# Peptides against a protein of PDB entry 1MQS: the designs that were tried, part 196

Target 1, 223 residues: chain A of PDB entry 1MQS
Amino acid sequence: ILKMLFLNKDLNNNDNITTITDDIFNQQEIIWKVLILDIKSTATISSVLRVNDLLKAGITVHSLIKQDRSPLPDVPAIYFVSPTKENIDIIVNDLKSDKYSEFYINFTSSLPRNLLEDLAQQVSITGKSDKIKQVYDQYLDFIVTEPELFSLEISNAYLTLNDPKTTEEEITGLCANIADGLFNTVLTINSIPIIRAAKGGPAEIIAEKLGTKLRDFVINTNS

## One batch from the design tools (peptide; made by RFdiffusion4, then SolubleMPNN)

Design b2_p29_2_s1 (from b2_p29_2, 9 letters changed)
Fold by OpenDDE base, seed 5:
Structure b2_p29_2_s1 (fold): chain B 223 residues (1-223), chain A 29 residues (1-29)
Amino acid sequence: as target 1 above (223 residues)
Amino acid sequence: SLLDKAMIPYNGEDLKKIAEGKLTPVTFP
């Protein structure tokens, strides 16, 4: 989430949220941007970040995607919303209207291929694809209580992964546990998952571990 | 690797290529 707020720049994962925000605030010029959320992502952000953290990340205004929003054509926007057809249509409409200068789109979960293709087609028709800087699927280690979201019920996973005092060994162990949980979920759903992870952090470790588990499973099943 | 490609966010140019059928998104069935 913090990476998203800093336009998916690499952050030092060994620091807690406060230390990370303080370091970035002191070392880099703050880029002021708008954060656009939905009801689900609002709950997610509120569980992880304080209002002061958003300010330190350069978020000047945060709004709901379905709310009437004033155009800010000189301000970049970060979308953090559910991967739905409705949200895609709203984003495309915002693009058509030149509501913001740049669009950083982060979906709270995996974007299905059909929706990605729909987004791509609609953006292409607008002729304003250059304003789309990023489309990213977030792998949130969050306990989301919504029907389409599942939790691995790993206590304090976020805090552990973001605590500067956490050792590399502890992170690796936790990532292994998460990967195991995801693997079990994949087996239960009986579908091959799309694995996307940010480079240089715990998400990459989890993705690699999960990938290995899936490969091993396929090899063992075909033997 | 397929994993590496899946981990990279798409930009506007990528979306254009997808729309044109020049880029196949890494989606696992």
Scores: peptide ipSAE 0.284, ipTM 0.743, DockQ to the pose 0.405
Fold by OpenDDE base, seed 3:
Structure b2_p29_2_s1 (fold): chain B 223 residues (1-223), chain A 29 residues (1-29)
Amino acid sequence: as target 1 above (223 residues)
Amino acid sequence: SLLDKAMIPYNGEDLKKIAEGKLTPVTFP
């Protein structure tokens, strides 16, 4: 997240947030930026950063993507939003209207090929592709609660998995969603996990799905 | 790392190439 706020520059990840922000503040001129969020990414940012941290990172204004925003044509913008068609269309409209000087787009999870192609096509048509500085897939489908603990923020997961009225299809669907979230978490942490799960329950299903995703990913990236 | 390679951002020029069919984007399942 801090890397994103500093336009994906390399940061020393061994330092705490305060140290990083203080060091950057003291070493270089702050570039003021606008931060555009959605509901999901707002929760993510709030779990990790304080308002003061945003200010130290040069975020002068933050707003929701669906809100009416005033043009700031001389200010670069950081988008940190879900990879949806709606958000893509809004970003492209902002580009068309010259709402900001530069666009740093960070999606909270993997952007599907069809949406990437749609974004590419729309941006190309505008003739303003030079203003798009970055399109980066973040993989933050989780909320950090503690340094080694996180939540996928899946509503009522425990209740759904333990409700006798829940169908096998619903359980399978939920397990798939959890596996997707864990996969995204793995990519965010940039470390391949050792998967451990209890046998005979949803955890095993999730583990198998996650394992398959990781294997497929490794195969596709090594090809 | 393999994960690092997967997390390389596209720029505006890359998007243009994608739109023109000159660049095949790498997408993850």
Scores: peptide ipSAE 0.324, ipTM 0.776, DockQ to the pose 0.601
Fold by OpenDDE base, seed 2:
Structure b2_p29_2_s1 (fold): chain B 223 residues (1-223), chain A 29 residues (1-29)
Amino acid sequence: as target 1 above (223 residues)
Amino acid sequence: SLLDKAMIPYNGEDLKKIAEGKLTPVTFP
């Protein structure tokens, strides 16, 4: 997240948020930026950063993507939003209207190929592709509570998985969601995990799904 | 690493290439 706020500059990952922001603030000229969020990403940002952290990162204004926003044609914008068709259309409209000087687009999770192609096509049609500086997937479907502990923040997962009235379809769906979250976590951490799961339960299902996703990812990236 | 390569952001030029069919994007499942 901090890397995103600093336009994906390399940051020292060994330092805490405060140290990183202080070092950058003291050593470099602050580039003022607009931060554009959606409801989901707002929750994510709020869980990790304080208002003061945003200010130190050079965020002068933050707004929701669906809100009416004033043009700031000389100010770069950071989008941190869900990978949806709606958000893509809004971003493209903002581009068309020259709402900002530069566009740094960060999606909260993986952008499907069809949506990426749609974004690419729309941006190309505008003739303003040069203003798109970055398109990046953050893969943030989790909340980091500690360096080695995280939560997917899925409500009542344990209860649902252990309720005998829960249907197989519901279990499968929930396991898929959990696996997606874990997959995104793995990508974010940039470390291949050793997956351990109890046999004969939902944990095994999740592990298998996660394994498949990781394998598919490797195949797709080697292609 | 393979993971690192896959996590490189696209830029406007990349998007143009994608739109023109000159670049096949790597997407994650």
Scores: peptide ipSAE 0.339, ipTM 0.788, DockQ to the pose 0.562; fails the geometry check
Fold by OpenDDE base, seed 4:
Structure b2_p29_2_s1 (fold): chain B 223 residues (1-223), chain A 29 residues (1-29)
Amino acid sequence: as target 1 above (223 residues)
Amino acid sequence: SLLDKAMIPYNGEDLKKIAEGKLTPVTFP
């Protein structure tokens, strides 16, 4: 939450909220922002932060997303709301109306692919995508890196996967091993991967297994 | 988690790429 309030800048999470806010307040010029919430996120924020904490984080005004809000075209906005079609439509409408200078969108939970695509399409139509600085949820984090090729150095993997004499069980086992290797690689690189796999073959099996492992990991670490 | 510290959110350019079909978003339940 604090990271969100500071526009997802890296924060030293080892300190308590008060120490972090005080340090940031003293070291950097505070960027004043508007915080837009819904009913659910209001409860969340109220449980973690005090009004004074919000002020120290540079939140000048906070309001509900469904409330009538005055335009502040020179002020950046932080949205912390549920990932719903309704909220997306409101955000896009706010974008269309130039209600704020910049939009930092943080969803309280995972944003489904269909809703992300809908948001993307609507934002694209507005021609104001440049104002969208961030779209974040617990699962929408990724690291953009230069293309690299690496090998897991599994002996005869290609031959085994393409040999017609190989049993389904053997393929499944090998795919699991590959997925484990990839998972470990992802953890080492410390980035969420974009997974692309050919359909109808071992690559799809590997992708599915890897996806499951990653999902489980994310859920377990965020809980 | 190690992954939580290194993750970058989508930006407007990413959304544009998604809208254009140039980027397939990765979402986890």
Scores: peptide ipSAE 0.259, ipTM 0.750, DockQ to the pose 0.292

Design b2_p29_2_s2 (from b2_p29_2, 10 letters changed)
Fold by OpenDDE base, seed 1:
Structure b2_p29_2_s2 (fold): chain B 223 residues (1-223), chain A 29 residues (1-29)
Amino acid sequence: as target 1 above (223 residues)
Amino acid sequence: SLLDKAQIPYNGKDLKLIAEGKLTPKTFP
């Protein structure tokens, strides 16, 4: 997240958020930026960063993507939003209107190819592709509640998994979704975990799916 | 980093190339 706020520049990962922000604040001219969020990413940011952290990162103002925002044509913008058609259309409209000087687009999860192509086509039509400085898809399908605890924010997952009326297909589908979220979390944390799960239940299914995903990923990346 | 490998890094020039069919997007599987 901090990397994103500093326009995806390489940051020394070993330092605390406060140390990083202080060092940058002291060593470099602060580039003031606008941060555009959606409801989901707002929750994510709020769980990890304090308002003071945003200020130290050079975020002068933050707003929701769907809100009416005042043009700041001389200010770069960081978008951190869900990869949806709606958000893409809004970003393109902001580009068309020269709402900001530069556009740094970060999606909260993987951007499907069809949406990437749509974004590309729309941006190309505007003739303002030079203002798009970065497009990243990130993998933040989780909210940090505590330093050692996070949530995927899947509604009633526990209840659904433990409801005797839930079908095997529904359980399998939900477990797959959970595994996907956990996988994205692992990628974000940049550490391969030791997986521990209770045996004989959904947790085991999730663990197996996650393990497979991690193994496949390691194989594909080392290749 | 794992995250770096999973991210799609494109800029405006890349998007133009994608739109023109000159660059095939690489999506994380």
Scores: peptide ipSAE 0.335, ipTM 0.781, DockQ to the pose 0.659
Fold by OpenDDE base, seed 5:
Structure b2_p29_2_s2 (fold): chain B 223 residues (1-223), chain A 29 residues (1-29)
Amino acid sequence: as target 1 above (223 residues)
Amino acid sequence: SLLDKAQIPYNGKDLKLIAEGKLTPKTFP
């Protein structure tokens, strides 16, 4: 997250957040930025950073992507939002209106190819592609509750998985979403875990999906 | 890092190339 707030520059992560922000703040002039979030990413940010941390990172103001926002044409913007068609359309609209000086786009999870292509097409049509400085998928679709504990914060997951009226399609979809969240977590912590799950239920399905994703990732990145 | 391997580091120029069909996006499942 801090890396993103500093425009994805390399940071020394051997120190705590306060030490990192203090060191950066003391070494160079702070670049003030706007942070644009959605509901999910707001929860993620709030679980990891304090308001003072945002300020030290140069975030002058933060807003929700769906809210009406005042133009700040001389201020760079960091988007940290879910990879959805709706969010892409809003970002492009902000670009068209010259709402900010520069656009640093960070999606909370993996950006599908079709959405990336859509973003690319729309940005190209605006003629303002030079304002798009970065597009990243950050894989931060989780909530940190404790240093070694996290939650995906998927609403009613237990109820949905245990409701006899839930369809197999719904179960499969939910399990896929959970597996995606866990995959994001693995990438973020930079460690591939040994997966343990209860057998005979949804947890096993999730474990299998996650295992497949991790294996595919390892194979693809090592080839 | 694992994250570095997975992230898509595209800029506006890259997006233009993608739109023109000159760059194939690298995505992970």
Scores: peptide ipSAE 0.356, ipTM 0.837, DockQ to the pose 0.706
Fold by OpenDDE base, seed 2:
Structure b2_p29_2_s2 (fold): chain B 223 residues (1-223), chain A 29 residues (1-29)
Amino acid sequence: as target 1 above (223 residues)
Amino acid sequence: SLLDKAQIPYNGKDLKLIAEGKLTPKTFP
């Protein structure tokens, strides 16, 4: 997260958040930026960073992507939002309107190829592709509650999975979302987990999906 | 790191190339 706030520059990860922010603040001229979030990423940021940390990172203003935002054409913007068609359309509209000087786009989870191609096409049509400085998948679809405990903050997951009225399609979809979040967490922690799940339920489905994602990732990254 | 390998480091030029069909995006599951 801090790396993102510093425009994905290399940071020494061995230090506490406070030490990192202090070191950077003392060594470099602060670049003031706008941070654009959605509801999900707001929760993620708030679980890891304090308002003071954002200020030290040069975040002058943070707002929700769906909120009306005033143009700041001379200020660079960091987007940290979910990889959705809606968010992509909003970002492109902001680009069209010259809302900010530069666009650093960070998606909270994996950006599927179709959405990346859509983003690329829309940006190209604007003729303002030079303002897009970065597009990253941060894989931060989780909330840090404790140093070794993570939550995906999926609303009513337990209720949905245990409701007899829930369809198989809905269960499958929810399990996929949970697996995606866990996958992102694993990547962020940078360790291969031992997956344990109860048999005969949604947990097993999630475990299988997660295992597949991890295997596919390892294969794709080694190629 | 696993995270570094998974991130998509595209810029505006890359997006233009993707839109033109000159660059195939690398996506991860």
Scores: peptide ipSAE 0.323, ipTM 0.782, DockQ to the pose 0.735
Fold by OpenDDE base, seed 3:
Structure b2_p29_2_s2 (fold): chain B 223 residues (1-223), chain A 29 residues (1-29)
Amino acid sequence: as target 1 above (223 residues)
Amino acid sequence: SLLDKAQIPYNGKDLKLIAEGKLTPKTFP
């Protein structure tokens, strides 16, 4: 998250800066930026950073992507939002209207190919592709509650999994979403866990899906 | 880091190339 707030510039020394120290903020020229969030990413940011941390990172204003925002044509913007068609359309509209000077787009999770292509097409049509400085998948769609405890903040997951009226398809879909969130967490923590799950339930399905994702990732990144 | 390996940075030029079919985006399943 801090790296994102500093426009994904190589923070010199320690890649593993898990601790927000004053030293991180003192070493960089502060560029004032706008931070655009959605409801989900707001929760993520709030779980990890303090308001003072945002200010120290040069965030002068933060707002929700769906809110009416005043143009700041001389100010760069950081988007940290969910990878949805709706958010893409809003970003492109902001680009068309010259709402900000530069656009640093960070999606909270992996952007599907179809959405990336849609973004690319729309941006290309505007003729303002030069204003798009970055597009990143951050894989930060979880909430940190404690150093060793996190939540995916999936609404009604427990109820859905335990409701006898829930279809197998719905369960499978939810398990896939959970596995995606866990995968993102693994990437963020930079450690591949040993997966353990109870047999015969949703936990096993999730474990299998996560295992497959991790295996595929390892194969693709080590080749 | 695992995150660095997973992140695929694109810029506006890359997006233009993608739109033109000249760049195939690397997507993870």
Scores: peptide ipSAE 0.381, ipTM 0.855, DockQ to the pose 0.742

Design b2_p29_2_s3 (from b2_p29_2, 11 letters changed)
Fold by OpenDDE base, seed 1:
Structure b2_p29_2_s3 (fold): chain B 223 residues (1-223), chain A 29 residues (1-29)
Amino acid sequence: as target 1 above (223 residues)
Amino acid sequence: SLLDKAMIPYNGKDLKLIAEGKLTPKTFP
């Protein structure tokens, strides 16, 4: 999420949110931007970040995508919204109206091919494709409550998984480590979980590995 | 890898190429 707020630039993830934001604030000129959310992504952001974190990340204003928003043609916009036809149409309309200077689009989960093609076609028709700087799938289609949130303390996991230079072997290895951590957590809690993961990404790989580990464990324990 | 391709973001130029049929989006099944 922080990476998204900094326009998906590489961040030194060894630090907590506060340290990262403070370091960037102190070392770099803050680029002020608008954050556009929907109801679902608002819940996601609220579970992870505080209002002060948004300010430190250079978010000057945040709004719901369906709300009437004032044009800020000199300000870049970050969209973090669900991958729906409705949201795509709104984004394209904002592009047509030159509502913002640049568009950084982040979908909360995987964008289906048909919707990607629709987005592409609509953007192409506007003649303003140069304003679309990025389109990402973030795979954050979940709501986490604070009491249920924990960290496996694996350094740079997000960066490693999202770096195009990372090898398949490295990704597989990292996913295995994450699955091991989750497995240990499950054993500690002594409850068999229902595993849910976003499809088509590292989360699915992790879920499959975790499922296999749990099955193997149950079979070996009952034998 | 399939994973690497899925994690690569698209930009406005890519979208134009997709719209023109010159770039086939790589989506996870």
Scores: peptide ipSAE 0.290, ipTM 0.766, DockQ to the pose 0.305
Fold by OpenDDE base, seed 3:
Structure b2_p29_2_s3 (fold): chain B 223 residues (1-223), chain A 29 residues (1-29)
Amino acid sequence: as target 1 above (223 residues)
Amino acid sequence: SLLDKAMIPYNGKDLKLIAEGKLTPKTFP
Protein backbone atom coordinates (compact mmCIF):
# COMPACT_ATOMS: atom_id res chain seq x y z
CA ILE B 1 0.00 0.00 0.00
CA LEU B 2 2.76 2.47 0.87
CA LYS B 3 4.52 1.61 -2.34
CA MET B 4 1.37 2.52 -4.21
CA LEU B 5 1.12 5.84 -2.42
CA PHE B 6 4.63 6.64 -3.55
CA LEU B 7 3.75 5.84 -7.16
CA ASN B 8 5.09 2.30 -6.91
CA LYS B 9 8.66 3.37 -6.29
CA ASP B 10 10.95 0.98 -4.53
CA LEU B 11 10.77 1.33 -0.79
CA ASN B 12 12.80 -0.27 1.93
CA ASN B 13 10.27 -2.79 3.22
CA ASN B 14 12.17 -3.63 6.37
CA ASP B 15 11.04 -0.55 8.22
CA ASN B 16 7.86 0.31 10.04
CA ILE B 17 5.32 2.49 8.27
CA THR B 18 6.22 5.46 10.45
CA THR B 19 9.91 5.10 9.75
CA ILE B 20 9.35 4.83 6.03
CA THR B 21 7.10 7.85 5.88
CA ASP B 22 9.41 9.91 8.05
CA ASP B 23 12.44 9.04 5.97
CA ILE B 24 10.73 9.90 2.73
CA PHE B 25 9.24 13.06 4.13
CA ASN B 26 12.63 14.26 5.27
CA GLN B 27 14.62 13.26 2.22
CA GLN B 28 12.38 14.00 -0.73
CA GLU B 29 10.15 16.72 -1.97
CA ILE B 30 6.58 15.76 -1.35
CA ILE B 31 4.47 15.33 -4.44
CA TRP B 32 0.93 16.14 -3.51
CA LYS B 33 -1.61 13.70 -4.89
CA VAL B 34 -5.28 12.89 -4.80
CA LEU B 35 -6.29 9.44 -3.60
CA ILE B 36 -9.43 7.96 -5.12
CA LEU B 37 -10.96 5.02 -3.26
CA ASP B 38 -14.08 2.91 -3.21
CA ILE B 39 -15.88 1.51 -0.19
CA LYS B 40 -13.84 -1.68 -0.13
CA SER B 41 -10.45 -0.04 -0.54
CA THR B 42 -11.34 2.59 2.06
CA ALA B 43 -11.72 -0.17 4.59
CA THR B 44 -8.39 -1.66 3.51
CA ILE B 45 -6.53 1.63 3.78
CA SER B 46 -8.12 2.45 7.13
CA SER B 47 -7.02 -0.88 8.56
CA VAL B 48 -3.37 -0.32 7.65
CA LEU B 49 -2.70 3.41 7.56
CA ARG B 50 -3.34 6.39 9.75
CA VAL B 51 -4.46 9.76 8.48
CA ASN B 52 -1.03 11.10 9.29
CA ASP B 53 0.53 8.40 7.14
CA LEU B 54 -1.52 9.52 4.17
CA LEU B 55 -0.49 13.10 4.72
CA LYS B 56 3.17 12.16 4.94
CA ALA B 57 2.78 10.20 1.73
CA GLY B 58 1.62 13.38 0.03
CA ILE B 59 -2.08 12.64 -0.08
CA THR B 60 -3.69 16.04 0.09
CA VAL B 61 -7.23 14.81 -0.37
CA HIS B 62 -8.98 11.50 -0.66
CA SER B 63 -12.46 10.78 -1.93
CA LEU B 64 -14.74 8.02 -3.11
CA ILE B 65 -14.72 7.24 -6.81
CA LYS B 66 -18.50 7.49 -7.03
CA GLN B 67 -18.60 10.90 -5.40
CA ASP B 68 -18.61 14.09 -7.37
CA ARG B 69 -15.07 15.35 -7.33
CA SER B 70 -13.75 18.75 -8.29
CA PRO B 71 -11.25 18.91 -11.12
CA LEU B 72 -7.63 19.27 -10.09
CA PRO B 73 -5.95 19.34 -13.49
CA ASP B 74 -2.50 20.09 -12.06
CA VAL B 75 -2.58 17.33 -9.46
CA PRO B 76 -1.76 13.66 -10.05
CA ALA B 77 -4.29 11.08 -8.94
CA ILE B 78 -3.87 7.65 -7.44
CA TYR B 79 -6.78 5.31 -7.93
CA PHE B 80 -7.04 2.38 -5.58
CA VAL B 81 -10.31 0.70 -6.46
CA SER B 82 -11.93 -2.63 -7.25
CA PRO B 83 -11.49 -3.97 -10.78
CA THR B 84 -15.05 -3.42 -12.00
CA LYS B 85 -16.55 -2.18 -15.24
CA GLU B 86 -18.17 0.66 -13.34
CA ASN B 87 -14.89 1.88 -11.87
CA ILE B 88 -13.14 1.60 -15.23
CA ASP B 89 -15.83 3.69 -16.86
CA ILE B 90 -15.51 6.34 -14.17
CA ILE B 91 -11.72 6.45 -14.50
CA VAL B 92 -12.01 6.83 -18.26
CA ASN B 93 -14.56 9.57 -17.81
CA ASP B 94 -12.19 11.35 -15.43
CA LEU B 95 -9.49 11.00 -18.06
CA LYS B 96 -11.74 12.44 -20.75
CA SER B 97 -12.58 15.42 -18.60
CA ASP B 98 -8.92 16.08 -17.71
CA LYS B 99 -9.85 15.85 -14.07
CA TYR B 100 -6.24 15.25 -13.00
CA SER B 101 -2.77 15.74 -14.47
CA GLU B 102 -1.68 12.11 -14.26
CA PHE B 103 -3.40 8.83 -13.52
CA TYR B 104 -1.88 6.08 -11.40
CA ILE B 105 -4.37 3.24 -11.40
CA ASN B 106 -4.13 0.46 -8.83
CA PHE B 107 -6.77 -2.21 -8.70
CA THR B 108 -7.35 -3.94 -5.39
CA SER B 109 -7.30 -7.38 -7.01
CA SER B 110 -6.54 -9.07 -10.30
CA LEU B 111 -7.89 -7.33 -13.37
CA PRO B 112 -9.55 -9.81 -15.72
CA ARG B 113 -8.35 -9.80 -19.30
CA ASN B 114 -11.69 -8.65 -20.64
CA LEU B 115 -11.69 -5.63 -18.33
CA LEU B 116 -8.08 -4.83 -19.16
CA GLU B 117 -8.93 -4.90 -22.83
CA ASP B 118 -11.94 -2.72 -22.21
CA LEU B 119 -9.84 -0.22 -20.29
CA ALA B 120 -7.22 -0.27 -23.01
CA GLN B 121 -9.76 0.30 -25.74
CA GLN B 122 -11.49 3.16 -23.97
CA VAL B 123 -8.22 4.87 -23.06
CA SER B 124 -6.97 4.51 -26.61
CA ILE B 125 -10.09 6.15 -27.99
CA THR B 126 -9.61 9.20 -25.75
CA GLY B 127 -6.22 9.95 -27.26
CA LYS B 128 -4.97 10.70 -23.75
CA SER B 129 -3.09 7.50 -23.03
CA ASP B 130 -0.02 9.53 -22.12
CA LYS B 131 -1.76 10.61 -18.92
CA ILE B 132 -2.04 7.00 -17.79
CA LYS B 133 1.25 6.52 -16.03
CA GLN B 134 0.60 3.20 -14.36
CA VAL B 135 -1.93 0.40 -14.23
CA TYR B 136 -1.39 -2.18 -11.52
CA ASP B 137 -3.57 -4.99 -10.37
CA GLN B 138 -2.72 -5.70 -6.78
CA TYR B 139 -3.81 -8.41 -4.40
CA LEU B 140 -5.26 -6.64 -1.38
CA ASP B 141 -8.65 -8.27 -1.02
CA PHE B 142 -8.48 -8.38 2.77
CA ILE B 143 -8.74 -6.26 5.89
CA VAL B 144 -6.03 -6.36 8.53
CA THR B 145 -7.59 -6.47 11.98
CA GLU B 146 -4.68 -7.80 14.03
CA PRO B 147 -1.14 -8.92 13.29
CA GLU B 148 -2.27 -12.55 13.36
CA LEU B 149 -5.83 -12.04 12.20
CA PHE B 150 -7.38 -10.72 9.03
CA SER B 151 -10.76 -10.69 7.34
CA LEU B 152 -11.74 -11.14 3.72
CA GLU B 153 -14.90 -9.12 4.39
CA ILE B 154 -17.10 -11.48 2.44
CA SER B 155 -20.66 -10.58 3.21
CA ASN B 156 -22.77 -13.23 4.91
CA ALA B 157 -20.22 -15.98 4.41
CA TYR B 158 -21.02 -17.67 7.70
CA LEU B 159 -24.76 -17.49 7.13
CA THR B 160 -24.50 -18.79 3.59
CA LEU B 161 -22.31 -21.73 4.55
CA ASN B 162 -24.59 -22.71 7.42
CA ASP B 163 -27.95 -22.19 5.74
CA PRO B 164 -29.50 -25.54 4.88
CA LYS B 165 -31.13 -23.97 1.86
CA THR B 166 -27.80 -23.10 0.31
CA THR B 167 -27.07 -25.24 -2.74
CA GLU B 168 -23.87 -27.14 -3.35
CA GLU B 169 -23.16 -24.86 -6.26
CA GLU B 170 -23.49 -21.79 -4.08
CA ILE B 171 -21.19 -23.29 -1.47
CA THR B 172 -18.63 -24.17 -4.12
CA GLY B 173 -18.80 -20.67 -5.52
CA LEU B 174 -18.34 -19.09 -2.13
CA CYS B 175 -15.44 -21.40 -1.33
CA ALA B 176 -13.80 -20.34 -4.56
CA ASN B 177 -14.17 -16.69 -3.62
CA ILE B 178 -12.70 -17.33 -0.19
CA ALA B 179 -9.80 -19.21 -1.73
CA ASP B 180 -9.18 -16.29 -4.07
CA GLY B 181 -9.10 -13.89 -1.16
CA LEU B 182 -6.70 -16.08 0.76
CA PHE B 183 -4.52 -16.41 -2.30
CA ASN B 184 -4.37 -12.65 -2.63
CA THR B 185 -3.47 -12.38 1.04
CA VAL B 186 -0.63 -14.85 0.63
CA LEU B 187 0.77 -12.85 -2.26
CA THR B 188 0.50 -9.64 -0.27
CA ILE B 189 2.35 -10.96 2.77
CA ASN B 190 4.90 -12.62 0.49
CA SER B 191 4.86 -15.88 2.40
CA ILE B 192 3.52 -19.29 1.46
CA PRO B 193 1.65 -20.75 4.39
CA ILE B 194 1.13 -24.26 5.57
CA ILE B 195 -2.54 -24.87 4.98
CA ARG B 196 -4.56 -26.49 7.72
CA ALA B 197 -8.28 -27.11 7.55
CA ALA B 198 -10.94 -29.13 9.26
CA LYS B 199 -11.93 -32.22 7.31
CA GLY B 200 -15.33 -32.86 5.84
CA GLY B 201 -16.55 -29.30 5.40
CA PRO B 202 -16.18 -26.09 3.45
CA ALA B 203 -12.79 -25.45 5.01
CA GLU B 204 -11.39 -28.51 3.29
CA ILE B 205 -12.76 -27.38 -0.06
CA ILE B 206 -11.21 -23.97 0.44
CA ALA B 207 -7.88 -25.50 1.43
CA GLU B 208 -7.80 -27.65 -1.66
CA LYS B 209 -8.62 -24.76 -3.94
CA LEU B 210 -6.05 -22.53 -2.29
CA GLY B 211 -3.43 -25.24 -2.49
CA THR B 212 -4.04 -25.64 -6.19
CA LYS B 213 -3.79 -21.91 -6.80
CA LEU B 214 -0.55 -21.66 -4.87
CA ARG B 215 0.99 -24.61 -6.66
CA ASP B 216 0.01 -23.25 -10.03
CA PHE B 217 1.39 -19.85 -9.17
CA VAL B 218 4.72 -21.20 -7.94
CA ILE B 219 5.12 -23.30 -11.04
CA ASN B 220 4.31 -20.43 -13.35
CA THR B 221 6.55 -17.89 -11.62
CA ASN B 222 9.58 -20.13 -11.17
CA SER B 223 9.52 -21.51 -14.69
CA SER A 1 8.49 -10.68 -3.94
CA LEU A 2 5.45 -12.79 -4.76
CA LEU A 3 3.40 -9.63 -4.95
CA ASP A 4 5.78 -8.01 -7.40
CA LYS A 5 5.67 -11.07 -9.60
CA ALA A 6 1.91 -11.17 -9.58
CA MET A 7 1.27 -7.52 -10.36
CA ILE A 8 0.82 -6.52 -13.96
CA PRO A 9 2.41 -3.16 -14.63
CA TYR A 10 1.11 -1.37 -17.69
CA ASN A 11 1.36 2.21 -18.83
CA GLY A 12 -0.63 4.20 -21.33
CA LYS A 13 1.57 3.07 -24.20
CA ASP A 14 0.98 -0.53 -23.28
CA LEU A 15 -2.75 0.05 -23.19
CA LYS A 16 -2.62 1.51 -26.65
CA LEU A 17 -0.76 -1.52 -27.92
CA ILE A 18 -3.28 -3.81 -26.27
CA ALA A 19 -6.13 -1.92 -27.89
CA GLU A 20 -4.43 -2.28 -31.25
CA GLY A 21 -3.91 -5.98 -30.74
CA LYS A 22 -0.14 -5.63 -30.80
CA LEU A 23 0.39 -6.64 -27.20
CA THR A 24 -1.08 -9.70 -25.56
CA PRO A 25 -1.66 -9.10 -21.88
CA LYS A 26 -0.22 -11.51 -19.42
CA THR A 27 -2.92 -12.70 -17.08
CA PHE A 28 -2.61 -14.86 -14.03
CA PRO A 29 -5.07 -17.63 -13.34
Scores: peptide ipSAE 0.308, ipTM 0.774, DockQ to the pose 0.692
Fold by OpenDDE base, seed 2:
Structure b2_p29_2_s3 (fold): chain B 223 residues (1-223), chain A 29 residues (1-29)
Amino acid sequence: as target 1 above (223 residues)
Amino acid sequence: SLLDKAMIPYNGKDLKLIAEGKLTPKTFP
């Protein structure tokens, strides 16, 4: 997250958030930026950073992507939002309107190929691709409550999984979402977990999906 | 790190190449 706020510059990860922000604040001229969030990423940011941390990172204003935002054509923007068609369309519209000087786009999870291609096409059509400085997939589909405890903040997951009226398709979809969140968490903590799940239920489905994702990732990164 | 390997850094030039079909995006599951 801090790396993102500093435009994905390499930060020495060995220090506490406060130490990192202090070191950067003292060594470099602060570049003021706008931070654009959605509801999900707001929760993520709020769990890890304080308002003062954002300020130290040069975030002058933060707002929701769906809110009406005033143009700041001389100010770079950091987007930290979910990889959705809706968010992509909004970003492209912001680009078309020259709402900001530069666009640093960070998706909270993996961007599907079809959405990346859509983003690419739309940006290309605008003729303003030079303003897109970065597109990153972050893997932060979780809220850190404690150093060793996190939540995916999936609303009513327990209720949905235990409701007899829930369809198999809905269960599968929810399990996929949970697995995605766990996968992102694993990548973020940079540790391969031992996966344990109860047999015969949604937990097993999630475990299998997570295992597959991890295996696929390892294969793709080693190739 | 796993995270570093998973991050796909694209810039505007890359997006243009993708749009033109000259660059195949790497997608991670």
Scores: peptide ipSAE 0.290, ipTM 0.770, DockQ to the pose 0.728
Fold by OpenDDE base, seed 4:
Structure b2_p29_2_s3 (fold): chain B 223 residues (1-223), chain A 29 residues (1-29)
Amino acid sequence: as target 1 above (223 residues)
Amino acid sequence: SLLDKAMIPYNGKDLKLIAEGKLTPKTFP
């Protein structure tokens, strides 16, 4: 989140929020920005950051995406919102109206391909793609420093997941168990992984569940 | 945070390429 607030610049991750904000505040000229949130992301931000932290990060004003917002054409905007068609349409409308000088878009979760393509098309039509400085999907892309293979040693998981007689409830339950195991593994290695899964199968379900758990954990740990 | 490092950035140029069908987004579920 702090990285997002500092326009995704590299931050020293070993420092706490206060130290990071103080160091940046003291060492660099503050770029004042607007923070655009939705209901979900407001809860996330409020759990991790104090109002003073936002100020130190250069957030001069924060507003809900659905609220009537005054144009600030000389001020860059950070969007931190859910990856929905509605939010995309609002962002594009804000772009069309030159509501802000620059757009740093951060989605709270993975942006589906269809929505990314929609965003891309709409932005392209506006002719103002140059104002889109960043689109970040909070991919729970985790830094894998070295390829490691591990097993959860769940008996017959593959067979159960691929048996056509297995019920949806059984699949869901097993996927939840696998996600729990992976979550525990992640906590053990003290590294948040990049999650990659095949689409349209149990792996996707597991990835989604794991992602949710990791997000919840990060939110709770930073609180 | 580890989460901050996991973001795949696109810029306006990338979006244009996507719109033109020249760039396949690396969307990882």
Scores: peptide ipSAE 0.292, ipTM 0.766, DockQ to the pose 0.453; fails the geometry check

